# Peptides against a protein of PDB entry 5Z08, part 104

Target 1, 168 residues: chain A of PDB entry 5Z08
Amino acid sequence: RQKDEWAKKTSSLMKQLDWFIGEHLGAMLAAEELGGPVVGELMEIDPDDLSAGFNAHGKLKKATSQPDLDRRQRRIDDIWGPQDEQGQAHKRKRGADEALAASAEMRDLIEQLMNKLVEAGGDNSATYVEIPRESAAARFLVRSKVAMFHPNDARRLRLVDFGRDLDD
Target 2, 222 residues: chain B of PDB entry 5Z08
Amino acid sequence: GLPRLIDAIEEASKIPAKRRQTPIKPTIEKLTTHLYTHGASPDSLLRLADLLTLRNHLDQASLAAITRNLYPSSTVSDEVVLRFIGALGHGQLKPTLALQALFLRWLVMVYHLLENPGVLGQVYGVLFDLLDTAAIRPQLCHLLALVTRRKHVRPFRIQAILTLSRQTGGDPNLTGLLRVFKNYYPEIIVGDATKGRASAFKHPDPQWRQHLDEIQQRRSEA

## One batch from the design tools (peptide; made by RFdiffusion4, then SolubleMPNN)

Design b2_p15_1_s1 (from b2_p15_1, 7 letters changed)
Fold by OpenDDE base, seed 1:
Structure b2_p15_1_s1 (fold): chain B 168 residues (1-168), chain C 222 residues (1-222), chain A 15 residues (1-15)
Amino acid sequence: as target 1 above (168 residues)
Amino acid sequence: as target 2 above (222 residues)
Amino acid sequence: ELLLTRHRLEELLRR
């Protein structure tokens, strides 16, 4: 029973995370990779838009997140896109493709980090994932204080063990 | 005249100070006095740019003194500009960073006299990539603030400035440059990086400007 | 975003 509840809760959180990555974070990471604003530091996310999306318990409110993604992506495209209608269409498509790529990269990175954490069985030295590059995804996780680089090797990234760090 | 003074300094620059038959300082003083009084012609500017930017046996104080008195009597050619730009950065053959800062300051002060202001726009990337060099950053940001056009404001450059701003604790010169970028794209979200103190990029030396204007006016009357 | 991601990941990892 408790294991099943834990599994259900974990599954629910993973679905919420996946949704968040796909619907919000991916586009922002793509914007960062394209040389836009750094995710979480510079975006005047209208506090109302974020607050509308998430309750005090971190639960996604079913707020219309699509309009905000479209609005952000549209702004990036409006800034950097060709002025012609074909250029706008090409920019929108490129932006969508980049957002999908960034979402996939973030999902994959989180999956690898979580898998390594589970496999390590508490050995912090075994929790490192080798990253091919310092991606927007990797940087975001570090800025979020969710991940840390190896002190001597910026190609090695691990999850922060939140269970241990709260006791120190 | 000025050409003969430059000839003497060019010859002296080939010889180490300890092996010179005559001290170069009196000739440098004559040169700087002449430059202060009459300015430098385009041809003289090119020759002086070579003396300032190429490795030679002139001392840093002499090079700095020439740079501080490098008043154009006319226009500044693309070739002169490119000599100074080519002297920027790190390397054993490059001038000192202190001298590079003086060159950048000079380019700011003579920007309105460039034959082709667009030449700096063509080398914008070279200038931009030097922003991490703290010793020249103030003058470099000022020059970039003058040179920046809409075509130069690119996502990757916005991000680079933002990253560097964080790494430097919000350098006011970088904040000033970000504001210039925002003038071309008001929708650029710069967050707290632009809320801080920004450089106003005021003229580096009002007295130098006034004296330059006097030299330039004499040319227009002749 | 950072805080939300952190919170979500913390909740995932504390489990």
Scores: peptide ipSAE 0.027, ipTM 0.250, DockQ to the pose 0.017
Fold by OpenDDE base, seed 4:
Structure b2_p15_1_s1 (fold): chain B 168 residues (1-168), chain C 222 residues (1-222), chain A 15 residues (1-15)
Amino acid sequence: as target 1 above (168 residues)
Amino acid sequence: as target 2 above (222 residues)
Amino acid sequence: ELLLTRHRLEELLRR
């Protein structure tokens, strides 16, 4: 009974995490990879806002004034091609594809990190995953304080062990 | 509805308790029940933030009860955040430090619902300068742990935490915040200050979170 | 997002 309740709760949390990654986080991570805002520093980016492009500082320039919106929309249109319905559809599709890719990368990275934590059997040195690049996903997990880089090797990432009392 | 309850409380808040014709407690209970069941809209949150942060004649128990039931049904605006941040610190017109601690706890619990999390990063200095206030330090460190980015981790702030940690005998919340800083700059020499017990900054109230998630899910289905 | 992800992951990992 308790194991079944635990399994149900775990399954529910995994589903909620998967939903959150797919519906919200993926688009924001894709935006960060595309030079957009750092996830958790700016507003929820609608996948449609990914098409709006980012300033040199990775900030979605807020639609402050209609003229700046038009200039941004033009710059976005200049960067991403003509404003025709086909161009908008292609932009939306590309944004969706990037969001899906970012979601997949985040899911895979979390899975690898969890697997290594389980496999390590309490050996903290064995909990590191080798990452091919410092992705938005990896940075996000570190910012979220759920992962940390190896102190001497930024290519190695591990989960923070929340099950160990931080008394060590 | 919720707006009418807020109207009644706003009017009552202008009058000292001894001069009120009717007790406000039943209206507060109706408000908190409504908030628990349905949450607060962005507009209602702003009005409630003003009631909580501005000096009025509401009792501390009522203010605390509202804060404990302040479930957002949607997002939290920058304006709402700034009301709570503006209420922090020492001053005759500011809320009690106990209530400020509840506000900081609330901000931690709703951080993921902020329309613009960057607003807290903009007021980072204001928050950081309050770390010497012991009564709010636990929740303040937790909020700072969420808000801190690489740009905020500066030598003077590292030194300030180290100094304050020594002065406080190694407050676990300060040690926790220093570990957050070290995550951005592993080369930070913290000496013995990080060898102590550190706060994990766990969610302050798992039941509150679960209930918030239920309120937020109802919004996504509507 | 960060907090929600953190808390969800913390709950997953504490089990």
Scores: peptide ipSAE 0.028, ipTM 0.421, DockQ to the pose 0.062; fails the geometry check
Fold by OpenDDE base, seed 5:
Structure b2_p15_1_s1 (fold): chain B 168 residues (1-168), chain C 222 residues (1-222), chain A 15 residues (1-15)
Amino acid sequence: as target 1 above (168 residues)
Amino acid sequence: as target 2 above (222 residues)
Amino acid sequence: ELLLTRHRLEELLRR
């Protein structure tokens, strides 16, 4: 009975988290991946400024005419660039696709982090997930203080053990 | 519907309780029940923010009851946020500090629904300057912990928190905020101020959060 | 968002 209630509560929380990721967080993470504002930072993004894209530091690039727009910059411009009627539908679709991709990445990362924590059986060294890149999802979890990078390897991410830090 | 209930309360709020032809309490109860069941649309939320933040003849219990049931059905606009921020501080025209604490608590609980979370970063100075107000400090520190970014962590603010922490005997909310600052600048020498018990800034009301999620989910299915 | 995610994850991890 208690295990079933626990499983139901855990399932309910996972569903709520999944919903939150899909409906809210995914779009914001997608915006961050596309060089938009960091989730929780001031989106002083004028729609007109979005057309110029973001630099690696999330600052608006000045509209330099250089054609070698990095694939990411094209995605930003496709999501936030000038509203031609056909461009808006493609932008909305692409924005939705990037939000779905960011949601999937966040879900997968959380799942991996939780699975590793359970599998580690209390060994903190075994709780690390290898991440292929520093994604918006990974940065979000670290900024949230839910996850931490390995001190010597930024490709390794683990959940923060909230149980130990509250009892000390 | 909700707009008609708000209309009735707005009209009643202009009149002292002793001069009202009808008791407003039953209408407040209908409003809070409606808000609990359906939440508030952006337009209704703005009207309710005005009722809560502007000086009127509504009693404190009614204002608190509305605030406790102020579930957004959608997003929270910058205008709504700014109404609540503008209601903070000392003054004869300001809401009571108890009600201000409820507003700050509400902003914490709906932070993820803000249309522009950055609006709070723009008014960071206004919020930070209120840290000396003990009655709102717990909720204010929690909100600041959410809002704080690297650009807000300045030497004068670090020193202000350290000074206030000493003056308060190490308020755990200030210690918690200082730990947030230290995350952006690990080199901040906080001395013994961070060795004390710090607030974890947990969600103020898990049941309220759950109910908000249910209201928000119904909108996404609609 | 950050705190909500943190809180949700903390609630998941405390169980």
Scores: peptide ipSAE 0.031, ipTM 0.414, DockQ to the pose 0.058
Fold by OpenDDE base, seed 2:
Structure b2_p15_1_s1 (fold): chain B 168 residues (1-168), chain C 222 residues (1-222), chain A 15 residues (1-15)
Amino acid sequence: as target 1 above (168 residues)
Amino acid sequence: as target 2 above (222 residues)
Amino acid sequence: ELLLTRHRLEELLRR
C-alpha cells in the first residue's frame, strides 16, 4: 500500500515536472543559454524589460543604449525584441525551437541523474553523470540544491541524496 | 447589546449541547438579528472570529448563521483576517471545509473593508497551498484573484496551477486565476489551460453587498 | 528522492 502510494505520488510528480520543463522551464533555460536572465534570479522581468535586452552580466539594459552587436544580445532580441511582422514569426519559431531543445536537455539530464542515483545503490561515488558542458539546465539544478558538482570535477554532476539525511 | 449576546454564546460554547440548561438557538437568533441590523464593531468581530474558528461546542448551523450575518460596521483588522486564515486546511481542530468556504467567501465580500489588504499578501503562500482542496477551491481562487500581485506570480506557482488544472480537467476557477497571473506577466506560457472556460469572479452575493453598503453608510453618517 | 528533488526545485522556484 505505501509503496503503491509512493509510486503514484512519484509518477504524479514526474508528470508535473515534465510539464513544468516543457511549458515553463524550457523557455527560461533557453533564454539563459542565449544570454538572458539567470533562471531564479531575475523572475520579475517585465516584457518591456525583456525587450530592452540583457548586458553581459544578465542585467537589463536600459532601452536607450545602442544595440551592442553582441551575438547573445541579438539572440535575445531575436526572441523578445520589437518584432516586425515577418521577423516575429521567424523569431517566435526560433524561440520555440530553442525552448524545445532546452526542455529536451533538461529532461535528459534529470533522467540520467535519476538513473545513476538508482543504479548506484547508495554509493555516492557512482551517482555522478558526466555532462558535456555546463548548461543552463545543469546550473539550474545546482542552484536548486537538487544537484551538485563533483568537488574536483565540474564535468561531473550528481543528484543530492536527500533520503540519507532523513534517516540519520 | 451585542457584547452581552456574545458573552452568553461564549459561555454556552464551552458546554456540550446536551449539558446546556438553556437552548442556545434563541440567543443565536438574537445575535444574527442584531448583526443584520447594526453590523459588528471591530471588537465584536474579533470575538466572533474566535467563536467561529476555535474548536468549541457550537453546532455547524449556528456557526454558519453567524458567518452569513457577519457584517462589519467598520473596518476589518489584520487580527480578524488571520483568525480566519489560521482556520483553513485539514485538521481535527479546524472548522469543517463547508465553514471554511463560508469564511473565504466572507473575506472576498469584505476585502474592500480590510484595514491592511497587504495582510492577505503576506499569507499568500498559505492560501495558495490549499488550492488542491476541492471544497474550498472556488472561493480560494476568487480571493487569490483579488490578492495576487506581481510579487506572488512565481514559476513554481504557475506550474502548480497548471498541474492542478490538468488534474481537475480544467477547473474554471483555476483558469480564471491563471488569467490573473498572465495579466502581470503576459509572457507566461499558459498553453491550453487558458483556452477553457474561466470564472469571472463575480461578487458572490449582491444582496449581501447591498446590505453591507447600507450598514457602512449608517456609520459614515454617525 | 524524487519528492525531495521536487521539494528542492520548488524551494528554488519559491525564492
Scores: peptide ipSAE 0.026, ipTM 0.264, DockQ to the pose 0.059

Design b2_p15_1_s2 (from b2_p15_1, 9 letters changed)
Fold by OpenDDE base, seed 5:
Structure b2_p15_1_s2 (fold): chain B 168 residues (1-168), chain C 222 residues (1-222), chain A 15 residues (1-15)
Amino acid sequence: as target 1 above (168 residues)
Amino acid sequence: as target 2 above (222 residues)
Amino acid sequence: MLLLTRYRLEQLLLR
């Protein structure tokens, strides 16, 4: 009975998390990957700083003194210029694809992190997942205090064991 | 139980206050207490949405009290969302703008419980066109900040926000929404409109959120 | 764990 209730609760929570990732988080993660604002800092980031993009650590790049004015102007013209219906459709599709990709990456990462936590059986050293890159997803989990990097290896990520931190 | 309280209020809502045999206030207090303790089921939530959004004889204080205690015990259906969205705007049959602001605030606070958040994206235009309504603009901008996706960020909407920002002397909520737009298109030239103070769109009521989480947790444990 | 993860994720997004 308790196991079945726990399984149902876990399933419900996973569905809610999947929904949250797909409908909200994925698009913001995709924006971060594209050099948009850091997820959760969206409103604290100066819009002028967004144009500089983000470094691999999710920090604002210093606006290089010579922003490639031509690329920016072209992008502005791409936003404001008469885009053929086909060009707008292609850009919309690309943005949707980027959000879907970011959502998938976040889901996969969470799944791996959870699986490792379960498999480790209480051994904290065995809870680390190797990440191929520092993604917006990984950075988001760390900023959320849901995950942490290994102190000696930034390619290793684990879930924070919330059960232990409540007893301190 | 909650259904019986709703039944009593629905019947009372059909009758002008001066013609009621019994005061409705004690029943409203019982309802709000029940909602605070247990939340509203999806079915009860729909019925309450109708009571809040449809023209009836309930007083504004009672409607506001129900809205402030409108804790979902589970998910929020598309139908419930659409009732609240349909209640927005100007018109004699619409709720007061003060009540509409409470509805928008509620939608912000329960956004994570929507069965299909995409429903708000489908009505994005309806929400966006109400930005000129000053009384609901703060909550409307907050909701739009949550709902906005790249597909919604269009040149005409950027210009509309810029124009409205100039007309309002740089409303911080509009500046905040424009920052959200710029997140999807960093190249948007917004000039001085983004240099001003922007709303951070923080959760409007942290205590309400905590209590909602407690209600949601108890249901998951039952 | 998942509730807390969701809660923390939601807190980050609603800030």
Scores: peptide ipSAE 0.023, ipTM 0.279, DockQ to the pose 0.060; fails the geometry check
Fold by OpenDDE base, seed 1:
Structure b2_p15_1_s2 (fold): chain B 168 residues (1-168), chain C 222 residues (1-222), chain A 15 residues (1-15)
Amino acid sequence: as target 1 above (168 residues)
Amino acid sequence: as target 2 above (222 residues)
Amino acid sequence: MLLLTRYRLEQLLLR
C-alpha cells in the first residue's frame, strides 16, 4: 500500500515536472543558454523573444531603438550564436528549437540523476552523472539546491541526498 | 621533521580540545615555523590540505595559521587544488567561509606553482557559481581573473555578473572580473557596470610572495 | 531519498 501510494505520487510529480519543463522552464533555460537572464529573474520568456536577443542588462531588446547605434553594438547573441544568414522566419524557428532542446536536456538530466540514485543502492560515489558541459539545466538544478557538483569535478552532478544529512 | 609534526596534529585533530592530554598549540607553532623555514613537500602539502579541508577538532586559529604558512617547497598537485576547491561553499561539513577565503587567497598566491593550471579551468563552473557568497567573493573574483580563458566567457556568465553587480551595488571585484571578460570580447556591451571602480587584482601579499620565492630558490639549488 | 528529492522538486515547482 505505501509503495503504491509513493509510486502514484512520484508519477504525478513527474507529470507535473514534465509539464513545467515543457511550458515554462524550457524557454527560460534556452534564454539563459543564449545569454539571457538567469532562470528566476524572468518568470516567462516567449520563444519568439529568444530571437530578439538580450541587452546588456539581460532584458529583451525593444525593437524600437534607433537603427544607427545598433550597427556597432554587436548583440551578445551575435558574438556566440551562429551568424544567421537567413531571415526572420529562421530566427523564430531557432528560438523554438532552442526551447525544445533545453526542455529535452532538462528531462534527460533529471532522468539520469534519478536513475543513478536508484542504481547506486546507497553508495553516494555511484550517484554522480557525468555532464558533457555546464548547461543551464545543470546550473538551475544546483541553484535550486536539487543537485550538487562533485566537490572535485564540475563534470559530475548528483541529486542532493537528504537522507544522510539527517543521520549526522 | 615535518611528517612527524603532521602525524601528531592528525592524531590530535581526532580528539576534542577538552579531551586532549596535551595542548596542540605548541605543535602547531612548530609546524608553522617549519613551514615558514622550509615549505611543504608535495606529500606534506596533501596531508595538510586534508587537515585544513576535512572536518576535525582543530580550532579555527590553528587552521588559519597553517594556511598562512602553507608555502609549497615545490609544485602544487591537482589533488591538492581539488581538496581546496571541494572545501568551498555552504555546508555543515565544509570549513568556515573565513577559512575558505584564505584557501582562495592561497590558490591565487601559488597559481604559478600549479602542476596543471588547467585543473582550475575544469572546475570553473563550480567557482563561478559561488560568486553570490559575499564572504569569499573578493578572493574568488581574483582567482577567476587568473583562470578565465576565452572558453569560459559565455553569455550566461556575463549576464550573471551583471545581475550580481546590480544586486551588490557594483562590487568592485565583479567589475574587475567583467573587465577580464571584456578583454576576451571587447565588443561585449557591459553598460555602466564597467564604468565604476574595479579591483586591480594585485598580489594579496607581496611579502608572502617574496618568502615563497626564497623557499623555491633554495630547492632549485639543492 | 526519493521523498526528499520529491520535496525539493515540489519546492522548485512552487517557486
Scores: peptide ipSAE 0.024, ipTM 0.233, DockQ to the pose 0.040; fails the geometry check
Fold by OpenDDE base, seed 2:
Structure b2_p15_1_s2 (fold): chain B 168 residues (1-168), chain C 222 residues (1-222), chain A 15 residues (1-15)
Amino acid sequence: as target 1 above (168 residues)
Amino acid sequence: as target 2 above (222 residues)
Amino acid sequence: MLLLTRYRLEQLLLR
C-alpha cells in the first residue's frame, strides 16, 4: 500500500511540478537568462514581453530597439524554413519559445538531479550533476534551497537531501 | 469514447499489475484500435504523453503499443513535444531507451504537424547532448537533421560530432548530421568522417505516414 | 513561488 501511494503521489507531484514549470516558471527563468528580473521578484511575465528582451537594468526593451542578433538569426531561419502559413504565428511566439526552452532546461536539470540522487545510493559525493553553465534554472534551485553547489566547484550541483539531515 | 478509455488506463496505471482486479490488456487494445481509426485530439495526446513518459505501473508492451498507434487527429502542441523530450536520457525515472527511440521516431513522423516546430530548436542542446547514447542515436540524428538551423551549427557541436564519429568508427547517422551542418557552413571540413555511408534520413514508416494522412484528411472534411 | 517549488521538490525527495 505505501509503495503504491508513493508511486501515485510521485506521479502526481511530477505532473504538478511539470505544469508549474510550463505555465509559470519557464517564462520567469527565460526572463532571468535574458537579463531580466530574478525569479521571485516578478510574479508573471508575458511571453510576448520576453521577445523584446531586457536592458542592462533588467527592464523590458521597447519593441522598436534593434532586434538582437539572435532574433535576426531566428528570422533568417524562419525565412528559409518551410513557409507554411504556420510560420507567421511562430514569429509572435518568440517569447513563448524562450519560455519553453527554459522550461525544458529546468525539467532536464531536476530530472538529472533526481536520477543522480537515486543512483548514488546514499553517497553524497556521487549525487552531483555536472552543469555546463550556471543557468537561471540552477540558480533558482539553489535560491529555493532545494539544490546546492559543490563547495569547490560551481559546475557541480546536487539536491539537498532533506530526509537524511533530519536523522543525523 | 477515447476519454473514457484513457480514464480507465490512467486509473489502472496507478496500480501494480498484480493488484489489478481486471486485466488492462483488453482496454489497451480498445485504445489502440480507437487511435488507429480516429486518431487522438490535442487533449488526448497530452494525457497519453503523460501516461507514456511519467513513471507508472503500465507494462512496456502496452506503452510501445500506444506509441505505435499515437496518430494525431490534428496538431501536436508544444506541451506534448516537451513531455517526450523530457523523457529522454539515462536515469531511473526515465522510460526505457527502447521506448525513447519510439518517441523520437514518433516526433520525426509528426514533425509536420507540430504547432511550433521552433520548440525543438529551443531544446536542441538537450537533444544534441544525447548523441553518445547509441540506442537512440539513429532516431536522434534524424530528428536533429530536421530541426537543425544555422544558429545550432556551432564550432563546439561540429567538434563534438567529429569526435563522436571517430569514436564510433563513422556512424552513418552522424555522417548524415554532419552533411546537414555542412549545408549551412560549406567550409566545414568533415575529413574522413564523411567518406563513409551517410544516412539519407528517409521516412521511418511510409505506411504509418499514409494512415496519418488519411486520419488528417477525414478531420478536414468534417 | 520559491516555497511551493521547495515543498514540491522536498515531497519528491523525501521518497
Scores: peptide ipSAE 0.029, ipTM 0.241, DockQ to the pose 0.086; fails the geometry check
Fold by OpenDDE base, seed 4:
Structure b2_p15_1_s2 (fold): chain B 168 residues (1-168), chain C 222 residues (1-222), chain A 15 residues (1-15)
Amino acid sequence: as target 1 above (168 residues)
Amino acid sequence: as target 2 above (222 residues)
Amino acid sequence: MLLLTRYRLEQLLLR
């Protein structure tokens, strides 16, 4: 009974995390990878807004808040970009694809980090995952204080063991 | 509906409790029940933020009850956030420090629903300068731990936390915030101030969070 | 968002 309730609660949390990654976090991570705002500085980025691009400050080129220069740039992009419905559809599709890719990367990274933590059996040195690049996903986990880089190697990432900090 | 309940409470809030023709408590209970069941729309949140932050004749228990049930059904606007931030600190026209602590706790719990979390970064200085206020410090440190970015970690703020930590005998919340700063600048010499017990800044209310998630999911399915 | 993710992950890891 308690194990089943625990399993149900775990499954529910995993589903909620997966939903959060897919519905919200993926698009924001994709935006960060595209030179957009750092995840957590802008909350929800509509995947459709990813197609609008970012200014030099990593802010979404929103139509209403763009300084005249950004309006000119958008107007230039509107003038020189494919004005056709197909071009807008392609931009939307690209934004959606980037959000999906970022979501997949985040899911995979979390899974690897969790697996290594379980496999390490309490050996903190064995909990590191080698990451091919410092992704938005990796940076996000570190900023979230869920993960830490190895002090001497930014290619090695591990989960923070929250269980040990409760016993001390 | 929710707007009519807010209307009734707004009108009652203008009148001292002893001069009200009808007790407001049943209307507050209806409001809190509605908020618990359905959450508050952005427009309703703004109106409720004004009721909570502006000086009126509502009792502290009613204000606290509304705050504890202030589930957003959608996003939280910058305007709503700024109402709560503006209500912080000392002053005769400001809410009680106990209520301010509830507002900060609420902001922590709804941080993921802010339309623009950057708004809190813009008022970072205002929040940081309130760290000396012991009654709100735990929730304030938690909020700052969320909001802090590399740009906010400055030498004068590091020194301010270190000084305040010494003055408070090593408040775990300040130690926790200092650890946040150290994550952005590992080279920060904090001495023994980080060796002490630190707050982990865990979610203040897991049940409240679960219920919020249920309200938010119902909106996404509609 | 960051703390929510942290909290969700903490809740996952504390199990």
Scores: peptide ipSAE 0.030, ipTM 0.341, DockQ to the pose 0.061; fails the geometry check

